Peptides against a protein of PDB entry 6UG1. Designs and how they scored, part 73

Target 1, 304 residues: chain A of PDB entry 6UG1
Amino acid sequence: SNEERKRRKYFHMLYLVCLMVHGFIRNEWINSKRLSRKLSNLVPEKVFELLHPQKDEELPLRSTRKLLDGLKKCMELWQKHWKITKKYDNVGLYMRTWKEIEMSANNKRKFKTLKRSDFLRAVSKGHGDPDISVQGFVAMLRACNVNARLIMSCQPPDFTNMKIDTSLNGNNAYKDMVKYPIFWCEVWDKFSKKWITVDPVNLKTIEQVRLHSKLAPKGVACCERNMLRYVIAYDRKYGCRDVTRRYAQWMNSKVRKRRITKDDFGEKWFRKVITALHHRKRTKIDDYEDQYFFQRDESEGIPD
Target 2, 301 residues: chain A of PDB entry 6UG1 as posed
Amino acid sequence: SNEERKRRKYFHMLYLVCLMVHGFIRNEWINSKRLSRKLSNLVPEKVFELLHPQKDEELPLRSTRKLLDGLKKCMELWQKHWKITKKYDNEGLYMRTWKEIEMSANNKRKFKTLKRSDFLRAVSKGHGDPDISVQGFVAMLRACNVNARLIMSCQPPDFTNMKIDTSLNAYKDMVKYPIFWCEVWDKFSKKWITVDPVNLKTIEQVRLHSKLAPKGVACCERNMLRYVIAYDRKYGCRDVTRRYAQWMNSKVRKRRITKDDFGEKWFRKVITALHHRKRTKIDDYEDQYFFRRDESEGIPD

## One batch from the design tools (peptide; aimed at target 1 K112 T113)

Design b2_p27_8_s4 (made by RFdiffusion4, then SolubleMPNN; from b2_p27_8, 12 letters changed)
Fold by OpenDDE base, seed 3:
Structure b2_p27_8_s4 (fold): chain B 304 residues (1-304), chain A 27 residues (1-27)
Amino acid sequence: as target 1 above (304 residues)
Amino acid sequence: KKFDPLYEVLEAAEEFGKEKIEELLSE
């Protein structure tokens, strides 16, 4: 019905706001001074120097290469620190079906929530799920004065799916679900004026995204619970930015159709949400990023 | 005790303020 379509759209918006607020609060927890002091001790001086290379005036690419080598060594150090990667108890923050949401609303089970103290302890010990591990990695880079962002791929239910959801059955569904991350890191390269993408946990990759990312889900099975629609960046100064354009190869032709921002109302609404979570002034870094997004929109074109 | 990150998301929303979320959702 038209009523069910309106209900699903509203619930998608509510769920998206709650996810984005969760990312904001988790980003605040990452900025813990107590955690920062502990995690800085994991990075030896030689690796710290690679993270902060001198500017090569002749060939800025040499400075970028040092930064990339420093980030690679940080991923290796992080893997040594992280002792236990827990599985998700269910689907974590991956996309739920409408049926799963309806069933969960009926389930009065008191779940325990992760408190700030529990999170800080988990990161300090190296014990937790992949999301906690990524968030801890961002905290370690920030402890080394690296301009690192927490990236969250928000997975609200698909309001464009009007089918009665069949239960996603089976053990293979978990493997396909976790094939791609929903949390990762970006690091600002001051030499190339670009964000570097870092997945320290899942794919264990560093990339300089041009047209496509390895972190973008591919294949029907992987996209069932991980649909690239809302990739939100949280920086150390409480900036909040939509960075979906970086990771979406087909933003205009495919991704936009699955977003609330498919119409002018949804675009204005989503801008209001981003503005409410953006607690810093604009910088030249934002100008370079917006220029990159503009070039990506021009290169994709408008779908005919 | 099982953790459900969805309940952490709901607690985060409550900490941010229900009224602020309702204002963000108001047409």
Scores: peptide ipSAE 0.513, ipTM 0.933, DockQ to the pose 0.847
OpenDDE base, seeds 1, 2, 4, 5: peptide ipSAE 0.504, 0.507, 0.506, 0.500; ipTM 0.931, 0.932, 0.931, 0.931

## One batch from the design tools (peptide; aimed at target 1 W29 H279)

Design b2_p28_1 (made by RFdiffusion4)
Pose (drawn by RFdiffusion4):
Structure b2_p28_1 (pose): chain A 301 residues (1-169, 173-304), chain P 28 residues (1-28)
Amino acid sequence: as target 2 above (301 residues)
Amino acid sequence: EEEEFYEELEEELNKILEEAKEHIFNED
């Protein structure tokens, strides 16, 4: 019914706001001073110097390389620090079905509250699912004074799914791509470097294609790329989906609430509500990348 | 200060959702 259609659109908006805000608060917890000081001693002087390379005037590229080596070394040592990698209970933060949600609302059960202290304890011990692991990785980079963003792929239920049944054909297929990952700024190449230290264990300087965007019909059942939100050290919140969307204006726009005007205005209201800093020059360099990327997409196939 | 900030953010988000609810439900 048109009524259920409208409810799905609203609940989508509601769940999306909650997800984005959880990203905002979790990023705040990541900045914890007490935790940062402990995680910093995990980084040797050699690697620390690689993470803060000297300006190389003749060839800025060498500085970028040193940072990549540093990022690689950090990924490696984080693989060692993280001793216990849990499985997501049930579905984690991957996209759920309307049926699944309706049923979760029905069954109230018992839910162990988490809070901030428990999160900190878990990151210091090295015990958690991949979301906690990558988030802790970002906290470590920040304790080393690197401009690290936390990236979250918000996966609210699909408001474009009109079906009354909503059934699907696997765990391994859900976890193929991450919900959380990291970006680090390169002041030499003036670009954001994408880092996934937990799932794909890769570092990529995304230009026009990214390894992180999910592919194949089976894998996209639980991970439909729509809202890629980046949170930074100074409490910025930016929609970074353009970096990770091969067909942004075609494929992805149909799945976002921003397809109509009311949707874009509303979404902007939330981003602004979550962006608690003023514009820097880096924001401009990023907007330039997005503009070029937006104009190079062209006609679809 | 942290608590006041969360309360202000919650009030602002609730107003945005109330406006979105009223707009969606009055659509033809």

Design b2_p28_1_s1 (made by RFdiffusion4, then SolubleMPNN; from b2_p28_1, 18 letters changed)
Fold by OpenDDE base, seed 3:
Structure b2_p28_1_s1 (fold): chain B 304 residues (1-304), chain A 28 residues (1-28)
Amino acid sequence: as target 1 above (304 residues)
Amino acid sequence: SEKKRLEELKKKLEELLEEFKKYLFSQK
């Protein structure tokens, strides 16, 4: 019905706001001065120097290569720190079906919300789920004075799916779900004027995204619980930005149709949500990023 | 403080949800 379409659209927006606020709160928690002091001790001086290379005036690419090597070594150090990767209790922050949402509304399950103290302890011990691990990695880079962003791929229920039963076949569902991350890192390269993408936990990869990312879900089964729609960046200065354009090859043709921003009202509303989460002034880094997004929109063109 | 920022954010998000609720009901 038209009413069910409106209900699903509203519920999607409410869920999206809750996810974006969760990302904001986790981004504040990883800015903990106590955690920062502890995590800085994981990074040897030689690795710190690679994270902060001098500008090579002859070939700026040499400085970028040192930064990339420093980030690779930080991923290796993080793997040594992280002792226990817990499975998600269910689907974590991956996308739920409409059926799962309806069934969960009937179950008064006391969700044990992870407190700030428990999160800081988990990161400090190296014991937690993959999301806590990525968040801790961002905290370690920030402890080394690296301009690292927490990235969150927000997975609200698909309001464009009007099927009543959206039950997923159970057996391979977890493996396909966790094939691609929900949380990752971006690091500012001051030499190339670009964001470097870092997945320290899942794919264990570093990339300089041009047209496509390795972190973008591929195949029907992987996309059932991980649809690339809302990739939100949280920086160390409490900035919040939509960076979906970086990771979406087909933003205009495919991704936009699955976003609340497909209509003018949804676009205006979503801009207000981003603005409410953005607690810093604009910088030259934002100008370079917006220029990159503009070039990507022009290069994609109008979908046929 | 973190608490003050969260309270200000909560208020702003409640306003945004009410604006959207009004819009959904105005669309016939």
Scores: peptide ipSAE 0.056, ipTM 0.694, DockQ to the pose 0.802
OpenDDE base, seeds 1, 2, 4, 5: peptide ipSAE 0.023, 0.023, 0.024, 0.045; ipTM 0.583, 0.591, 0.578, 0.680; seeds 1, 2 fail the geometry check

Design b2_p28_1_s2 (made by RFdiffusion4, then SolubleMPNN; from b2_p28_1, 17 letters changed)
Fold by OpenDDE base, seed 3:
Structure b2_p28_1_s2 (fold): chain B 304 residues (1-304), chain A 28 residues (1-28)
Amino acid sequence: as target 1 above (304 residues)
Amino acid sequence: SERERLEELRKKLEELLEEFKKYLFSQK
């Protein structure tokens, strides 16, 4: 019905706001001065020097290569720190079906919320789910004065799915769900004027995204609980930015149709949500990023 | 404080949700 379409759209927006606020709160928690002091001790001086290379005036690419090597070594150090990777409780922050949402509303389950103190302890001990691990990795890079962003792929229920029964065939193995991450890191490369993508936990990869990312879900089974729609970046200065354009090859043709921003009202509303979460002034880094997004929109073109 | 920032954020998000409710009803 038209009423059910409106209900699903509204619930999607409410759920999206809750996810984006969750990302904001986790980004504040990883800025803990106490945690920063502990995590800086995990990084040897030689690795710190690689994270902060001198500018090579002849070949800036040499400085980028040192930074990439430093980030690789930080991933290796993080793997040694992290002792216990817990499985997600149920599906974690992956996408739920409408049926799962309806069934959960009827179940007055006492959700155990992780407190700030418990999160900081989990990161410090190296015990937690993959999301806590990624968030802790971002905290370690920030402790080393690296301009690292927390990235969150927000997975609200699909408001474009109007099926009555949205049950997934029970065979969607936990393995297919977790094949691609929900949280990752970006690091600012001051030499190339680009963001470097870092997945320290799931795919254990570093990439300089051009047209497509390895972190973008591929295949039907993986996309059922992980739809690339809202990739939100949280920086160390409490900036909040939509960076979906980086990871979406087909933003205009495919991704936009699954977003609230498909219509003018939804676009204006979503911009207000981003603005409410953005607590810093604009910088030259934002100018370089917006220029990159503009070039990506022009190169994709309008789908015929 | 962090608490004051979260409370201001909560108020702004509530306002945004009310604007959206008004829009959903105006499309009747």
Scores: peptide ipSAE 0.025, ipTM 0.589, DockQ to the pose 0.795
OpenDDE base, seeds 1, 2, 4, 5: peptide ipSAE 0.023, 0.024, 0.025, 0.024; ipTM 0.612, 0.613, 0.595, 0.608

Design b2_p28_1_s3 (made by RFdiffusion4, then SolubleMPNN; from b2_p28_1, 16 letters changed)
Fold by OpenDDE base, seed 5:
Structure b2_p28_1_s3 (fold): chain B 304 residues (1-304), chain A 28 residues (1-28)
Amino acid sequence: as target 1 above (304 residues)
Amino acid sequence: SEKKFLEELQKKLNELLEEFKKYLFSQK
């Protein structure tokens, strides 16, 4: 019905806001001075120097290569620190089906919200789910004065799916779900004027994204609970930016159709939400990023 | 305080959700 379409669109928006606020809160928690002091001690001086290379005036790419090597070593150090990767409770922050939402509304399960103190303890001990692990990795890089962003792929329920029963087949569902991350890191490369993508936990990869990322879900089974639609970046200065364009090869042809921003009202509304979560002034880094997004929109073209 | 900031943010986000709700239900 038209009412069910409206209900699903509204619930998608409510859920999206809750996810974006969750990312904002986790981004604050990883700025903890107490956590920073502990995590900086995990990074030896030789690795710190690789994270902060001098500018090579002859070949700026040499400086980028040092930074990439430093980030690789930080991933290795992080794997040594992280002792216990817990499974998600149910589906974590992956996408729920409409049926799962309806069934959960009847179940008054008191979700125990993880407290800030418990999060900081989990990161400090190296015990938690993959999301906590990624968030802790971003905290470690920030503790080393690296301009690292927390990236969140927000997974609200698919308001474009009007099927009544959206039950997913059970057996391989968890493995397919966790194949691609929900949280990752971006690091600013001041030499190339680009963001470097870092997944320290799931795929254990470092990328300089050109047209597509390895972090973008591929295949039907993986896309059931992880659709690339809203990739939100949270920086150390409480900036909030939509960076979906970096990771979406087909933003205009495929991704936009599954976003609230498919219509002008939804675009204006979503910009208000981003603005409400963005607590810093614009910088030259934002200018370089917007220029990159513009070039990516021009190169994709208008879908035929 | 962090608490006050989160309360103000929650209020603003609730207002945005109510605006969106009104829009969705005003469209016949």
Scores: peptide ipSAE 0.094, ipTM 0.705, DockQ to the pose 0.868
OpenDDE base, seeds 1, 2, 3, 4: peptide ipSAE 0.034, 0.026, 0.061, 0.029; ipTM 0.615, 0.578, 0.687, 0.660

Design b2_p28_1_s4 (made by RFdiffusion4, then SolubleMPNN; from b2_p28_1, 17 letters changed)
Fold by OpenDDE base, seed 3:
Structure b2_p28_1_s4 (fold): chain B 304 residues (1-304), chain A 28 residues (1-28)
Amino acid sequence: as target 1 above (304 residues)
Amino acid sequence: KEKKRLEELEKKLQELLDEFKEYLFSLK
C-alpha cells in the first residue's frame, strides 16, 4: 500500500539518523585524551617520521609514498596490538531485512549498549569486534597527529524493497556479510590534496580512490546486507560530510535511487541532518574534496 | 560540555523528525 511505503520511508529515515548519531558518538569517544596517550606509544619514532614526511619540492609523490609506507606500518602495528577479534552479535550494524525488524520489535531484547568506558577498555586491550578495531586504528592515527577520518557506511533498511517477506535465504553465510567493511579510515594527503582510503582490519588495504574502490560491495550475496548508499565521514574536529560519491561508481544511475535524497524533500532533510552533525567551519580541504566530487559527477554523466 | 552538545543535537534531530511527520501527513 501507499501507507506501507510511507511507513518504510519514515522508518528508514529514523534508522539512518540513529546510525549517523552512533557514528558521531564513536568519533567523540576516539578523541579521548587518555586513549590518545596510550595509543601513541604503539608507534615508533621511525614510523611517526614516515607519517610526517617533509615536502619534496622536486617530486611531491615521494612525500606521498613515505606517508603510504607509514600507514602500511601502522596497519601492521595495529594487527600486533589487536589480540581478539570478536564476531558480530547477529548482524552488527549491517543491513536488516524488514521481516527481521518486525520480529525484533516484538522481542523486548535488552540490547546491552557498549558504554564509553567499556569501549576505551576494549580498544586499549585490543579486544573487540571489527568496528571497534577500526575506530581504535583511527584513534591511533589521531594520537600521531595524522588528519584521520572515521568512515561509516550506514545500512538503514531498504525502503525501496516493498516485498512483505524480505527473509534472506538462511545460507547467506556470515562470510558474505563481512566480506566488505562498514567502518574504515580516510587519511588526508596534504601533498596530493586527496583523501587516502585505509581498511586496516577487513581487506587490510590502502588505496587512492580514482573511479573504483575495493571497499564498494560487489555481488548479490554481499550486497544483501551491505548496500553502498550513505558513506559518512567524521573528522577529528567534529566535521561530518557525505563522502558516498568517492566510493560509488554509479552514484546517479544506481545509488541515488536507493537514497532518501532521490526527491527534493529527502535531499533538504538529509542536508539538515548533516548540518546538525557538522560542528566545524569549512576549510580548504573541504574545497578540494568538493572539487573532486564535482569532477566525478561530470565524468559519470547522465545514465543512459 | 559534551552533555550540552548531545542535548542540542537531540533537540535538532527531534525538530527534523517533526518536520518530516508533518510532511508525511500533508501527502494524504
Scores: peptide ipSAE 0.027, ipTM 0.642, DockQ to the pose 0.797
OpenDDE base, seeds 1, 2, 4, 5: peptide ipSAE 0.026, 0.025, 0.025, 0.023; ipTM 0.574, 0.621, 0.608, 0.603; seed 4 fails the geometry check

Design b2_p28_2 (made by RFdiffusion4)
Pose (drawn by RFdiffusion4):
Structure b2_p28_2 (pose): chain A 301 residues (1-169, 173-304), chain P 28 residues (1-28)
Amino acid sequence: as target 2 above (301 residues)
Amino acid sequence: EEEEEREEEVFEKAEEILKEAKEHIEEE
């Protein structure tokens, strides 16, 4: 019914707001001073110097390379620090079905509250699922004074799914791509470097294509790329989906609430509500990348 | 204390924005 259609749209907006705010608060917890100081001693002087390379006037590229080596070394040592990698209970933060949600609302059960202290304890011990692991990785980079963003792919239920049944055909297929990952700023190449230290274990300077965007019909059942939100050290919140969307204006726009005008205005209201800093020059360099990327997409196939 | 105050402001804005979205959908 058109009524259920409207409810799905609203609940989608509601769940999305909650997800984005959780990203906002979790990013706050990541900045914890007590935790940062402990995680910093995990980084040797050699790697620390690689993470803060000297300006190389003749060839800025060499500085970028040193940072990549540093990022690689950090990924490696994080693989060692993280001793226990749990499985997501049930579905984690991957996209759920309307049926699954309705049923979760029905069954209230008992839920262990988490809070901030438990999160900190888990990151220091090295115990957690991949979300906790990558979030902790970002906290470590920040303790080393690197401009690290936390990236979250918000996966609210699909408001474009009109079906009354909503059934699907696997765990391994869900976890193929991450919900959380990291970006680090390169002041030499003036670009954001994508880092996934937990799932794909890769570092990529995304230009026009990214390894992180999910592919194949089966894998996209639980991970439909729509809202890629970046949170930074100074409490910025930016929609970074353009970096990770091969067909942003075609394929992805149909699945976002921003397809109509009311939707875009509303979404902007939330982003602004979550962006608690003023514009820097880096924001401009990023907007320039997005503009060029937006104009190079062209006609779809 | 500063973080709690910021979280309260964000919650208040979120509630206002959702109320406007709900009223707009009811009008449709």

Design b2_p28_2_s1 (made by RFdiffusion4, then SolubleMPNN; from b2_p28_2, 14 letters changed)
Fold by OpenDDE base, seed 3:
Structure b2_p28_2_s1 (fold): chain B 304 residues (1-304), chain A 28 residues (1-28)
Amino acid sequence: as target 1 above (304 residues)
Amino acid sequence: SEFEKRLEEVQKEFEKILEEFKEYLEKE
């Protein structure tokens, strides 16, 4: 019905706001001065020097290579720190079906909300789910004065799915769900004027995204609970930015159709949500990023 | 704290944003 379509849009938007606020809160928690002091001790001086290379005036690419090597070593150090990777309770922050949402609303389950103190303890001990691990990795890089962003792929329910029964086939193995991350890191490369993508936990990869990312879900089974639609970046200065364009090869042709921003009202609404979470002034880094997104939109073109 | 104040500001802005959206859905 038209009413069910409206209801699903509303619940999608409410759920999206809740996810984006969750990312904002986690981004503050990883700015903890106490945690920062503890995590900086995990990074030896030689690795810190690689994270902060001098500018090579002849070949700026040499400086980028040092930064990439420093980030690789930080991933290795993080793997040594992290002792226990817990499985997600149920599906974590992966996408739920409409049936699962309805069943959850009927179940008055006391969701144990993780407190700030428990999160900081989990990161500090190296015990937690993959999301806590990624968030802790971002905290470690920030403790080393690296301009690292927390990236969140927000997974609200699919409002474009109008099926009554949205049950997934029971064979959706946990392995297919967690094949691609929900949280990752970006690091600013001041030499190339680009963001470097870092997945320290799931794929354990570093990439300089041009047209496509390894972190973008591929295949039916993986996309059922991880649909790339809203990739939100949270920086150390409480900036909030939509960075979906980086990771979406087909933003205009495919991804936009699954976003609330498919129409003018939804675009204006979502811009207000981003603005509400963006607590810093614009910087020259934002100008370089917007220029990159513009070039990516021109290169994709308008779908025929 | 300064963060709690920012959260309250964010909450007030979201309440307004959600109300504007509800009004839009009623007009559609």
Scores: peptide ipSAE 0.192, ipTM 0.804, DockQ to the pose 0.809
OpenDDE base, seeds 1, 2, 4, 5: peptide ipSAE 0.178, 0.042, 0.177, 0.182; ipTM 0.795, 0.579, 0.795, 0.798

Design b2_p28_2_s2 (made by RFdiffusion4, then SolubleMPNN; from b2_p28_2, 14 letters changed)
Fold by OpenDDE base, seed 3:
Structure b2_p28_2_s2 (fold): chain B 304 residues (1-304), chain A 28 residues (1-28)
Amino acid sequence: as target 1 above (304 residues)
Amino acid sequence: SEFEKRLKEVQEKFKEILEEFKEYLEKQ
């Protein structure tokens, strides 16, 4: 019905706001001065120097290579720190079906909300789910004065799915769900004027995204619970930005159709949501990023 | 704290933003 379509859009949007607030709160928690002091001790001086290379005036690419090597070594150090990777309870922050949401609403399950103190302890001990691990990695880089962003791929229920029964085939193995991350890191490269993508936990990869990312879900089974639609960046200065364009090869042709931003009102509304979470002034880094997104939109073109 | 104040301001703005969208959906 039209009413069910409206209900699903509204619920999608409410869920999206809750996810984005969750990311905002986690981004503050990883700015903890106490945690920062502890995590900086995991990074030897030689690795810190690689994270902060001098500018090579002849070949800026040499400085980028040092930064990339420093980030690789930080991933290795993080793997040594992280002792226990817990499985997600159920599906974690991966996408739920409409049926699962309805069943969950009927089940008055007391969701145990992780407290700030418990999160800081989990990161500090190296015990937690993959999301806590990624968030802790971002905290370690920030402790080393690296301009690292927390990235969150928000997975609200698919409001474009109008099926009554949205049950997934029972064969959706946990392995297919977790094949691609929900959280990752971006690091500002001041030499190339680009964001470097870092997945320290799932794919254990570093990439300089041009047209496509390895972190973008591929294949039906993986996309059922991880649909790339809302990739939100949270920086150390409480900036909030939509960075979906970086990771979406087909933003205009495919991804936009699955977002509330498919219409003008939804675009204006979502801009208000981002603005509400954005608590810093614009910087020259934002100008370089917007220029990159513009070039990506022009290069994709308008779908025929 | 400054963060708690900021979080409250965010929550208030989100209430308004959600109401605006509800009204839009009702008019469609």
Scores: peptide ipSAE 0.283, ipTM 0.848, DockQ to the pose 0.862
OpenDDE base, seeds 1, 2, 4, 5: peptide ipSAE 0.266, 0.038, 0.255, 0.283; ipTM 0.838, 0.621, 0.831, 0.847

Design b2_p28_2_s3 (made by RFdiffusion4, then SolubleMPNN; from b2_p28_2, 12 letters changed)
Fold by OpenDDE base, seed 1:
Structure b2_p28_2_s3 (fold): chain B 304 residues (1-304), chain A 28 residues (1-28)
Amino acid sequence: as target 1 above (304 residues)
Amino acid sequence: SEFEKRLKEVEEKFEEILKEFKEYLEKQ
């Protein structure tokens, strides 16, 4: 019905806001000075120097290579620190079906919200789910004075799915779900004027995204609970930015149709949400990023 | 805390944003 379409849009927007606020809260928690002091001790001086290379005036690419090597070593150090990767409780922050949402609304189960103290302890011990691990990795890089962003792929229910029963059955459903991350890291490369993508936990990859990312979900089974639609970046200065354009190869042709921003009202609404979470002044880094997004929009073209 | 203040300001803004959306849906 038209009413059910409106209801699904409403729940999508509410859920999206809740997810974006969750990312904002986690981004503050990883700025903990106490955690920072502990995590900086995991990074040897030689690795710190690689994270902060001098500008090579002859070949700036050499400086980027040092940074990439430093990030690789940080990923290896993080793997040594992390002792226990817990499974997600149910589906974690992956996409729920409409049926699962309705069942959850009927089930007054007190979701045990992880407290800040418990999060900081989990990161410090290296015990937690993959999301906590990624968030802790971002905290470690920030502890080393690296301009690292927490990236969150927000998974609100699909308001474009009008099917009544979308029950996902199967023993492999969890494996397919966790094949691609929900959280990852971006690091600012001051030499190339680009963000470097780092997945320290799931795919264990570092990439300089040009046209497509390895982190973008592929295949029907993986996309059931992980649809790339809202990739939100949270920086150390409480900046909030939509970086979906980086990871979406087909932003205009495919991704936009599944976003609330497909219409002018939804675009204005979503801009207000981003603005509400953006607590810093604009910088030259934002200018370079916007220029990159513009070039990506031009290169994709207008969908026929 | 300063964070709790910022979080409250975010919550207030989201209540307004959600209200505007509800009003939009009611007019459609």
Scores: peptide ipSAE 0.209, ipTM 0.806, DockQ to the pose 0.858
OpenDDE base, seeds 2, 3, 4, 5: peptide ipSAE 0.047, 0.193, 0.196, 0.209; ipTM 0.600, 0.801, 0.798, 0.806

